# Peptides against a protein of PDB entry 3QIS, part 85

Target 1, 334 residues: chain A of PDB entry 3QIS
Amino acid sequence: PSLELSRREFVFENVKFRQLQKEKFQISNNGQVPCHFSFIPKLNDSQYCKPWLRAEPFEGYLEPNETVDISLDVYVSKDSVTILNSGEDKIEDILVLHLDRGKDYFLTISGNYLPSCFGTSLEALCRMKRPIREVPVTKLIDLEEDSFLEKEKSLLQMVPLDEGASERPLQVPKEIWLLVDHLFKYACHQEDLFQTPGMQEELQQIIDCLDTSIPETIPGSNHSVAEALLIFLEALPEPVICYELYQRCLDSAYDPRICRQVISQLPRCHRNVFRYLMAFLRELLKFSEYNSVNANMIATLFTSLLLRPPPNLMARQTPSDRQRAIQFLLGFLL

## One batch from the design tools (peptide; aimed at target 1 Q171 K174 F280)

Design b2_p29_5 (made by RFdiffusion4)
Pose (drawn by RFdiffusion4):
Structure b2_p29_5 (pose): chain A 293 residues (1-134, 168-310, 319-334), chain P 29 residues (1-29)
Amino acid sequence: PSLELSRREFVFENVKFRQLQKEKFQISNNGQVPCHFSFIPKLNDSQYCKPWLRAEPFEGYLEPNETVDISLDVYVSKDSVTILNSGEDKIEDILVLHLDRGKDYFLTISGNYLPSCFGTSLEALCRMKRPIRERPLQVPKEIWLLVDHLFKYACHQEDLFQTPGMQEELQQIIDCLDTSIPETIPGSNHSVAEALLIFLEALPEPVICYELYQRCLDSAYDPRICRQVISQLPRCHRNVFRYLMAFLRELLKFSEYNSVNANMIATLFTSLLLRPPPSDRQRAIQFLLGFLL
Amino acid sequence: EETEEDDEFFEELREEMSETIDELREEME
């Protein structure tokens, strides 16, 4: 049971939020007998690697002496973007490739991460007047720029918030917001609209903070009480919520053109603005509908 | 009345942010 590896060290340079990288290598069974390989957790872990990293394939069978290409894939999603933004985690790791009844092969993962305004808290963004990788703002300039673009160009946009944008443009929009305060956000209206949804979804703390979440559901049927729960939010969260509710009510005026109705808004934005740490789903859309109408 | 206030807040916030964004752009030049 022996393996030959084309390489054991891999570098993921300039890793960005939601941008896929692949570092490929070849495994060859140079032994005399067939072998089983698999990636294993390091002593006392649950997984063989961190969430932003994946091996494809992560296990297999090799006769003597067939070869197999292994893809080490890095993808920073909403689960890891905040800790990598913060520096609480780095683009580094060790993969232990394990031969069943045999040697262990140690693969070193290194590289660097580029922080994004996406996955950054509303509070910190309101404190930063310049792009992240170039008195506080009422709302983060990044969300204002996305909403400003949609307000200017997308009020009459067919199927707004119902058609997915382009992956390439989403990344261009994110990099644009990470590095600049542009005159115009690049990409189609559908891309800018989706980038807004991704922005809200990627927030480490939702627009409606987690501890106020349950109170919102309980209060879902009293508009006086719902507005008061909103008053308990920190200034930046209260402002973003009010700003978005005003923007969505503005879009509802052009529903005959942009097909944006209360039904779609409620089911789309409720889960983004009001996340927990069922029929609560119903009190939640009721909570949000109370502001839209 | 409360929704009208939210709409007014939205317009005022946009106006203030537009001035802030312009000022920041000028400084970046």

Design b2_p29_5_s1 (made by RFdiffusion4, then SolubleMPNN; from b2_p29_5, 16 letters changed)
Fold by OpenDDE base, seed 5:
Structure b2_p29_5_s1 (fold): chain B 334 residues (1-334), chain A 29 residues (1-29)
Amino acid sequence: as target 1 above (334 residues)
Amino acid sequence: SWQEEVEEFFKKMREEMKKIIEEEREKLK
């Protein structure tokens, strides 16, 4: 069997978080026999492609002289955004199109990724006074490394940061501040806030706006701005409540005094973000007659975002653990 | 109360961060 490929080199320019890009090519069976094709893993790989890439179809049959269109879809989700932001991964891959009893055909995937404040650590964002697209990639790497070191120092209750460093970190990321300040000003009376989904186009505009500028007003509907906040929290590499405190939050869920003590042990940026979000959500709950938002709904929604299980425990979440996590958050909303 | 501390914190955060964000916004113009 033999295939002809219309293209073997694919370039995905300006790949962004949550923005789907598609490149198509054709495969043709120039042979006289039916053939089965499949994308196969390279040597030592578990998957035929990186998590941000997909081929559709990834397998199939071709009759003699049949042609099939294959779509190469590039989509950076929450699962790939952090490693792309740090430059640990890149928009580069090699796909192996295998023909059963035939040859392997190699496809080269290349491109560039545009960093996002989505999927960037709270610590790095607190050190980032400019929009992320205005920050050199080399400086982003340094900010993430420094952020890790500061998290460790904070957890160890080591010496207070020397107040003399010329660039004091922000108390909270400007991106979170902008989202919450917008919602507080304009969305407290919004019916079904956090219950109605935003528009995908508006979400992309909000992401691009926060990545490239410091807007005076966030574009889009209140629902889109609210969903952008949820997406931001979901995309954090380390949740607002650090993984190290997850079990202690569950264990303390019914003791409000212990809950507050656990939160006090968060790194400064995480603690400030948590307190800021809880303060905002408490303000939002004052308008429950207008926005139809209640503490149980908010706690249920935000618990999965703020109090995520460590990756090693994700498969072991019990209904009891989820209820404890919700109860923990409820103690800050009531 | 913890509620008063959170409300004060929220007010303070809005005021202090607003100033910084406005200063950084003006540097980008």
Scores: peptide ipSAE 0.606, ipTM 0.956, DockQ to the pose 0.734
OpenDDE base, seeds 1, 2, 3, 4: peptide ipSAE 0.586, 0.596, 0.589, 0.583; ipTM 0.953, 0.955, 0.954, 0.953

Design b2_p29_5_s2 (made by RFdiffusion4, then SolubleMPNN; from b2_p29_5, 14 letters changed)
Fold by OpenDDE base, seed 5:
Structure b2_p29_5_s2 (fold): chain B 334 residues (1-334), chain A 29 residues (1-29)
Amino acid sequence: as target 1 above (334 residues)
Amino acid sequence: SWLEEVLEFFRKMREEMEKEIKELREELK
């Protein structure tokens, strides 16, 4: 069997978080026999492609002289955004299109990724006084490394760094402040806030706006701004409540005093963001007659975002653990 | 109360960050 490929090199320029890009090519069976094709893992790989890439179809049959269109879809989700932001991964891959009893055909994937404040650590964002697209990638790496060191120092209760460093970190990320301040000013009376989805185009505009500027006003509907906040929290590499405190939050869920003590042990940026969000959500709950928002809905929604199980425990989360996590958050909303 | 402290924190955070962000926005011009 033999295939002809219309293209073997694919370039995905300006790949962004949550923005789907598609490149298409054709495969044709120039042979006289039916053939089965499949994308196969390279040697030592578990998957045929990186998590941000997909082929559709990834397998199929071709009759003689049949042609099939294959879509190569590039989509950076929350699962890939952090490693792309840090430059640990890149928009580069090699796909192996295998023909059963035939040859392997290699496809080269290349491109560039545009960093996002989505999927960047709270600590790095607190140090980032410019839009992320204005920050050199080398400086982003340094900010993440410094942020890790500061987190470790905070957990160890080490002496605060000398206040004399010329660049004091922000109390909270400017991106979180902008989202929450917008919602507080304009969305407290919004019916079905956090219950109605935003528009995908508006979400992309909000992401691009926060990545490229410090806007005076966030574009889009209140629903889109609200969903952007949820997406931001979901995309954090380290959740607002650090993984190290997850079990202690569950264990303390029914003791409000212990819950507050656990939160006091968060790194400064995480603690400030948590307190800021809880304060905002409590203000939002005052307008429940207008926005149809209640504490149980908010706790249920935000618990999965703020209090995520560590990756090693995700598969073991019980309904009891989820209920404890919700109860923990409820103690800050009531 | 803890509630009063959180509400005061929220007020203070809004005011301080609004000032800081305004300064940062002017530095980008």
Scores: peptide ipSAE 0.596, ipTM 0.952, DockQ to the pose 0.745
OpenDDE base, seeds 1, 2, 3, 4: peptide ipSAE 0.592, 0.591, 0.595, 0.586; ipTM 0.951, 0.951, 0.952, 0.950

Design b2_p29_5_s3 (made by RFdiffusion4, then SolubleMPNN; from b2_p29_5, 15 letters changed)
Fold by OpenDDE base, seed 5:
Structure b2_p29_5_s3 (fold): chain B 334 residues (1-334), chain A 29 residues (1-29)
Amino acid sequence: as target 1 above (334 residues)
Amino acid sequence: SWLEEVEEEFRRMREEMRKEIEELRKELE
């Protein structure tokens, strides 16, 4: 069997978080026999492509002189955003299109990723006084390394940073402040807040706005701004409640005094963000007659975002663990 | 109460961060 490929080199320019890009090519059976094609893993890879890439279809049959369109879809989800922001991964891959009893055809994927404040650590964002797109990639790496060291020092209760460091961190990320301040000003009376989905175009505008500027006003509907906050929290490489404290939160869920002590052990940035969010959500609950927001809905929604199980425990989360996690958060809302 | 302290902290933090962000905006102009 043999194939002709219309293209073998693909460039995905300016790849962004949650923005789907598609490149298409054709494969044609220029042979005299039917052929089966499939994308196969390279040697030592478990998957035929990186997590941010997909081929559609990834396999199929072609009759003689048949042609099929293949879409190469690039989509940076929450699962790939952090490694792309750090430059640990890049928009580069090689796909192997295999023919059964035939040859391998190599496709080259290349491009560039534009960093996002989404998927960046709270510690890095607290140090980041400019929009992320204005921060040199080298400085982003340094901010992540410094963030890791600060988290470790904070957990070890080591001496507070010398006040003389020229760049005092923000109390909370400017991006979280902007989202929450907008919602506090404009969305407290919004019916079905956090229950109605935002618009995808508006979500992209909000993300781009926060990545490129310090806006006076966030664009889009209150629903889109609310969903952008949820997406932001979901995309954090480490949840607002650090993974190291997850089990302690569950174990303390029915003792509000112990719950507060657990939160006091969070790194400064995480602790500030947690308190800031809980206080904001309590303000929203005062307007429940207008916004239809209740403590159980909020606790259920935000628990999955703020109190994520560590990756090694995700497969073991019981309904009891979920209920304890919700109860932990309820103790800050009631 | 602890909740009143958190609400006061929220009010304080909102106002402090507002000033810091307004300074950061001026540094970008």
Scores: peptide ipSAE 0.512, ipTM 0.931, DockQ to the pose 0.752
OpenDDE base, seeds 1, 2, 3, 4: peptide ipSAE 0.501, 0.502, 0.505, 0.510; ipTM 0.928, 0.929, 0.929, 0.930

Design b2_p29_5_s4 (made by RFdiffusion4, then SolubleMPNN; from b2_p29_5, 15 letters changed)
Fold by OpenDDE base, seed 5:
Structure b2_p29_5_s4 (fold): chain B 334 residues (1-334), chain A 29 residues (1-29)
Amino acid sequence: as target 1 above (334 residues)
Amino acid sequence: SWLQELEEFFRKLRKEMEEEIKKLREELA
């Protein structure tokens, strides 16, 4: 069997978080026999492509003289955003299109990723006094490394050694402050806040705005701004409640005093963000008659975002663990 | 109370961050 490919090189320029890009090509069976095609893993790879890439269809059957369109979809989700922001991964891949009993055809994927404040650590963002798109990639790496070290020092209750060279971090990321401040000012009376989805176009505008500027006003509806906050929290490489404290939060869930003690052990930026969010959500709950928001809904929604199981805990969160996690958060909202 | 401390924290944080962000905007202009 043999195939003719209309294109073998694909360039995805200016790839952004949550922005789908598509490139299409055609494959044609120019042989006299039917062929089955599939994208296959390279040697030592578990998958045929990187997590941010997908081929559709990834396999199929072609009769002689049949042609099929294949879409190469690039989409940076929460699962890929952090590694792309750090430059650990890049918009570079090689796809192997295999023919059963035939040849391999190689497709080259290239491009560039534009960093996002989404998927960046709270520690790095607290040090980032410019929009992320204005920060050199080299400095982003340094900020992440420094942030990791400062987090570890904070957890170990070590005195910061190098007070002298680093600008004072923000108390919270400017991005989360902008989102929450907008919601506090304009959305407390918004009916169905956090229940109505935002518009995808508005979400992209909000993300782009936060990545490129320090806006005076966030664009989009209150629903889109609210969803952008949820997306931001979900995309954090480490949740607002650090993984190290996850089990202690569950164990303390029914003791509000212990819960507060656990939160006090968070790194400063995480602790500030947690307190800021809890304070905001408590203010939002004062307007429940207008916004139809209640503590149980908020706790259920935010628990999955703020208190995630550590990746190394292969154990699926039990219904009991989920209920404890919700109860932990309820103790701050009631 | 913890709640009063949280409310004061929120008020203070909002004000301090607003001032900080204003300066950052001025530095970018």
Scores: peptide ipSAE 0.726, ipTM 0.977, DockQ to the pose 0.702
OpenDDE base, seeds 1, 2, 3, 4: peptide ipSAE 0.720, 0.722, 0.723, 0.721; ipTM 0.976, 0.976, 0.976, 0.976

Design b2_p29_6 (made by RFdiffusion4)
Pose (drawn by RFdiffusion4):
Structure b2_p29_6 (pose): chain A 293 residues (1-134, 168-310, 319-334), chain P 29 residues (1-29)
Amino acid sequence: PSLELSRREFVFENVKFRQLQKEKFQISNNGQVPCHFSFIPKLNDSQYCKPWLRAEPFEGYLEPNETVDISLDVYVSKDSVTILNSGEDKIEDILVLHLDRGKDYFLTISGNYLPSCFGTSLEALCRMKRPIRERPLQVPKEIWLLVDHLFKYACHQEDLFQTPGMQEELQQIIDCLDTSIPETIPGSNHSVAEALLIFLEALPEPVICYELYQRCLDSAYDPRICRQVISQLPRCHRNVFRYLMAFLRELLKFSEYNSVNANMIATLFTSLLLRPPPSDRQRAIQFLLGFLL
Amino acid sequence: EEEEEQEWREEFFEKMEEDVQHWLEKFDE
C-alpha cells in the first residue's frame, strides 16, 4: 500500500469571498497491491479540513497502479467569511491523506485571504468611511450604494428580486464595494439586487439582532409593540431596518412594472432580516408585513 | 490631488447622509 503524489504543498493566493479556487494534484498507487485512500480528521476533530476547503474526491480505491486526480477546492461562503475577515482564521491547514492500513501523507495548505465588506458587521461598516480594501454613518455606505443603484435604475425592472443575477457580476460588485466608492455599481439590476440579498444574508449579525428575534415573533400581532421592539435595536441596525422597509415600500409603488408584491417581499426578506441563532415563520412574515403595509 | 479627493469624499457623504435621513422620514410617515 503505497502512493505517489505529484505534489504535497498547495497555495491559495488572494482568496476572496465567494470566489472558487481549485488546486489539483495526481495520486498514483505505486505499490504492488491495491490500496484505499481517504482524507481523515486530525487527532480530535470532526472533519478532515476546515469549512472553506474540500477535497474532490476525498476517498477512493486504486489498483496498482492507476492514477486519480484530487481537487483541493477553496470556497469562502457565508459560513467562514466573517472569521476570515476578522483574522480569527487564516488560509492555512493540513490535510491528512490516509492509506487504509498504511502510511499517512501530509498535505500543507497555505495562502492569504482578502477581507470583504460582505460578512462584516453593520457596526464596523458604519465606522469605516473608506472601502475595506481600498460620527458613524447612518447606514453602511455599501448597502447605501446597492440601494442607491436599484432606486435609480431598477424601480421599473421586470421581475426584480425574482431573477437571479450573474455570478461573474456578483463578484465584480463585491470586489467593487470592497475597493471603491464608485459612481456606478457594475452589472445588471438583477445582479445588484441579488448582491443586496447576499449582503443581508452574509451579515454576522442580522438586521434584526438575534436576541430581539423571539420578542419580534411574540409581538408580531401588535404594530405598536413591533415598532417598540425595533426601537431596542442598536442605532445602525434600527436605521438599516427602517431604510430597507422604506425602500421596499417604494418598490411596491411600481409593482405593476417590477412585479414586487407584498407576498414575495415578505417571504424573501423575512428570513434575511430576521434570522434565529414552522408557524413562527408565519409570525415572522406577519411581523414584516406589519411594516410594509 | 489629495485635497480634491478629500473634498469629494465630504460631498459624497453629505449627499449620502441626507438621502438616508430622507428614507428614515419616509418610513416614519

Design b2_p29_6_s1 (made by RFdiffusion4, then SolubleMPNN; from b2_p29_6, 17 letters changed)
Fold by OpenDDE base, seed 3:
Structure b2_p29_6_s1 (fold): chain B 334 residues (1-334), chain A 29 residues (1-29)
Amino acid sequence: as target 1 above (334 residues)
Amino acid sequence: SAAEEERRLEEILEKYEKKVQERLKSFEE
């Protein structure tokens, strides 16, 4: 069996977080026999492609002289954004299109990724006084490394080394400030806030705006700004409540004094973001008659974002653990 | 100028820090 491919080289320029890009090509059976094709893993790979890439269809049959269109879809989710922001991974891959009882066909994927404040650590963002797109990639790497070290020192209750005249980090990321200050000003009376989805085009505009500027006003509806906040919190490599404190939050869920002590042990940026969010959510709940938002809904929604189980415990999360996690957050909303 | 843009950035950030600090204090009370 043999195939003819219309194209073998693909370039994905200016790949962004949550922005789907598609490239298409055709495969044709130019042989005399039916053939089965599939994308297969390379030697030592578990998957036929990187997590941000997909082929559709990834397998199929072709009769003699039959042609099929294949879509190569590039989509950077929360699962790939952090490693692309750091430059640990890149928009480069090789796909192996295998023909049963035939040869392999190699496809080259290349391109460039544009960094996002989404999927960047709270520690690094507190050190970024400029939009992330204005920060040199080399400096982003250094900021993530330094931020990791400062997080670990804070968790270990180590005295920060008196590093020299480094500019004081922001109390909270400017991106979080912008999102929450917008919602505080304009969305407290918004009916169904956090219940109504945003528009995808507006979400992309908000992300691009936060990545490239410090706007006076965030573009889009209150629903889109609210969803952008949820997406931001979900995309954090380390949740607002660090994984190391997860179990202690559950264990303290019914003692408000211990809950406050646990939060006080968060790294400074995480603690500030948590308190800042709780202050906003408490204010939002004062307008429950206007916005139809209640404490149980907010606690349920934000608990999954702020108090994520460590990856090793996700598969073991009980209904009791979920209820304790919600109760922990309710103690800060009521 | 680059210096005016930097000064504007500092003024924005100071305004943010102040508002954040006010909200953080209201949470501790």
Scores: peptide ipSAE 0.349, ipTM 0.871, DockQ to the pose 0.739
OpenDDE base, seeds 1, 2, 4, 5: peptide ipSAE 0.348, 0.319, 0.337, 0.256; ipTM 0.866, 0.858, 0.866, 0.816

Design b2_p29_6_s2 (made by RFdiffusion4, then SolubleMPNN; from b2_p29_6, 18 letters changed)
Fold by OpenDDE base, seed 5:
Structure b2_p29_6_s2 (fold): chain B 334 residues (1-334), chain A 29 residues (1-29)
Amino acid sequence: as target 1 above (334 residues)
Amino acid sequence: EEEKKEEELEKIYEEYEKKVEERLKEFEE
């Protein structure tokens, strides 16, 4: 079997969080026999591509003189955004297009990623007084390293933050402030808030706006701004309630005093974000007659975002654990 | 021009810190 490929080098410029990019190429069977093609893993890889890349179709049959279009789809989800923001991973891959009983054809994938405040840690964002696109990538790495160290210090209750010449961190990320302050101002009377999905185009505009500016007003509908907040919380590398406290939240779920003590042990930025979100959600619930939002719906929705099980426990989450997690959050909403 | 942008940013953060402190107090009460 033999193939001709129309292209072997692909460049994905300005890749962004949740923005699909597509590059297409053709493969043609220039042989005299039918061939089966497939994308195969490289040596030591479990997958034929990185998580942010997909080939469609990834396998197929070609008759002699048949041609098929293959789409290479680049999409940065919540699962890839953090490692791309830090520069730990890059928009680079090599695909191996294998022919059964034939040759391997190598495709080179390259490009650049544009960092997002989505998928960046709360600690790093609290130190980021400018839009993330204005921050040098080297400084983003330093902010993430410093964020980890400050989280550890905060959990250990050891050293008062030395009031050294470092710029005072923000109390909450400016992105969280912007989203929540918008919702406080404009969305408390919005019917079906957090129940109606936002518009995908508006969501992309909101993400781009938060990554590139400090807007006076967030663009888009209240539903899109509300969904952008959910996406932000979902994309956090560590949830607002740190993984280390997950089990303690479940164990305390029916004791409001212990629940408050657990929250007090969060790192300062996480604790402030939690309190700030709860203040908003409590305010939203005062307008339940207008917005049709209730505490059980809000607790159910936000529990999955704020109180995520650690990755090692995800597969073991029981219905009882989920109910305890919801009950924990309800104790701050009621 | 840079100084003016810094002053504008400082005002944004003054308003921000004030609003955040107000909301954090409302949660503690």
Scores: peptide ipSAE 0.345, ipTM 0.860, DockQ to the pose 0.775
OpenDDE base, seeds 1, 2, 3, 4: peptide ipSAE 0.274, 0.235, 0.264, 0.276; ipTM 0.811, 0.797, 0.807, 0.815

Design b2_p29_6_s3 (made by RFdiffusion4, then SolubleMPNN; from b2_p29_6, 18 letters changed)
Fold by OpenDDE base, seed 4:
Structure b2_p29_6_s3 (fold): chain B 334 residues (1-334), chain A 29 residues (1-29)
Amino acid sequence: as target 1 above (334 residues)
Amino acid sequence: MEEEEKKKEEKILEEYEKAVEERLKEFEE
């Protein structure tokens, strides 16, 4: 069996977080026998492609003289955004299209990724006074490395943050302030806030706006701005409550004094973001008569975002652990 | 145009620093 491929080289320019790109090509059975095709892993890989890439269809049958269109879909989710922002991974891959009882066909995937404030650490974002798209990639790497070192020092209580000759970090990321300040100003009376989904086009505009500018106003509906905040918190490589404090939050969930002590032990940027978010959410709850938002709904929603189990414990989270996590957040909302 | 947009962004950042500092003081008292 043999195939003819219309194209073998694919370039995905300006790949962005949550923006789907598609490239299509055709495969044709130019043989006299039916053939089965499949994308297969390379010798050292578990998957036929990187997590941000998909082929559709990834397998199939072709009759003699049949042609099928294959879509190569590039989509950067929360699972790939952090490693692409750091330049640890790149928009480069090789796909192996295998033909049963035939040969392999190689496809080259290339392109460029545009960094996002989504999936960047709170520590790094507190060091970014400019939009992330204005920051050189080399400087992003340095900011992440420095941020990791300062986080570890803060957790160990070893050294006060040396007010070394580096510019003073922001108290919270400007992106968090922009989102929350917008919601505070314009969304406190918004009915069904955090219950109604945003529009996908508006979410993309909000992400692009935060990545490229410091706007006076965020574009889109209050629902889209609210969902953008949820997406931002979900995409954080380290949750607002650091993984190291997860178990202590659960253990303290019914003692408000111990809960406050646990939060005081967060790294400065995480502690500030947590307090800032809780202040906003308490303000939002004052308008419950207008927005139909209640503390149980908010605590349930934000618990999965702010107080995530460490990756090694994710598969072991019990309903009791989830309820304790909700109770922990309720103690800051009531 | 670019210089005016930069001045606008600088002003937004000044308003940010003040607003966040005021909000965080409520937790330091």
Scores: peptide ipSAE 0.354, ipTM 0.877, DockQ to the pose 0.403
OpenDDE base, seeds 1, 2, 3, 5: peptide ipSAE 0.188, 0.299, 0.333, 0.309; ipTM 0.684, 0.852, 0.868, 0.858; seed 3 fails the geometry check

Design b2_p29_6_s4 (made by RFdiffusion4, then SolubleMPNN; from b2_p29_6, 16 letters changed)
Fold by OpenDDE base, seed 5:
Structure b2_p29_6_s4 (fold): chain B 334 residues (1-334), chain A 29 residues (1-29)
Amino acid sequence: as target 1 above (334 residues)
Amino acid sequence: SEEEEKKKLEEILKEFEEKVEKYLELFEE
């Protein structure tokens, strides 16, 4: 069997969080026999592509002289955004198009990723006084590393390093403030807030706005701004409630005093973001007659975002654990 | 000017910090 490929090199320029890009190519059976094709993992890989890449179709059958279009879809989800923001991963891959009883055809994927405040740590964002797109990638790496070290020191109650030459970090990320301040000002009376989805185009504009500027006003509907806050919280590499405290939150869920003590043990930025969000959500609940928002809905929604099980416990989360997690959050909303 | 932009940013960040502090105070009350 033999294939002809219309293209073998693909460049995805300016790849952004949650923005789908597609490149298409054709494969043609220029042989005299039917062939089955598939994208296969390289020898040391578990998958045929990186998590942000997909081929559609990834396999198929071609009669002699048949041609099929293959789409290469690049989409950076919450699962890939953090590693791309840090430069740990890049928009580079090699796909192996295997032909049964035939040859391997190599496709080169390349491009550039544009960093996002989405999927960046709260600690790093608290150190970013400028939009993330204005921060050199080298400095982003340093900020993430320094932020990790500061988180560890904070958790260990180590003496704060002398307030040396590093600028004082923000109490919360400016991006969180921008989202919450907008919602507080404009969305408290919004019917079905956090229940109605935003527009995808508006979500992209909000993400781009937060990545590139410090706006006076966030673009888009209140629903899109509300969903952008949810997406931001969902994309955090470390949840607002750090994984280390997850079990303690569940164990304390029915004791409001212990719940507050657990939150007090969060790193400063995480604690501040948690308190800021809870204050906002309590304020939003005062407008329940207008926005149809209730404490159980909010607790159910935000618990999955703020209080995630550690990756090793994800598969073991019981309905009881979920109810305890909701109850934990309810103790801050009521 | 770059200096005016920097000053505007410093003012925005200061207003931000003051608002965050008030919101945090509202949580502690």
Scores: peptide ipSAE 0.177, ipTM 0.771, DockQ to the pose 0.832
OpenDDE base, seeds 1, 2, 3, 4: peptide ipSAE 0.064, 0.094, 0.077, 0.167; ipTM 0.655, 0.656, 0.649, 0.768; seed 1 fails the geometry check

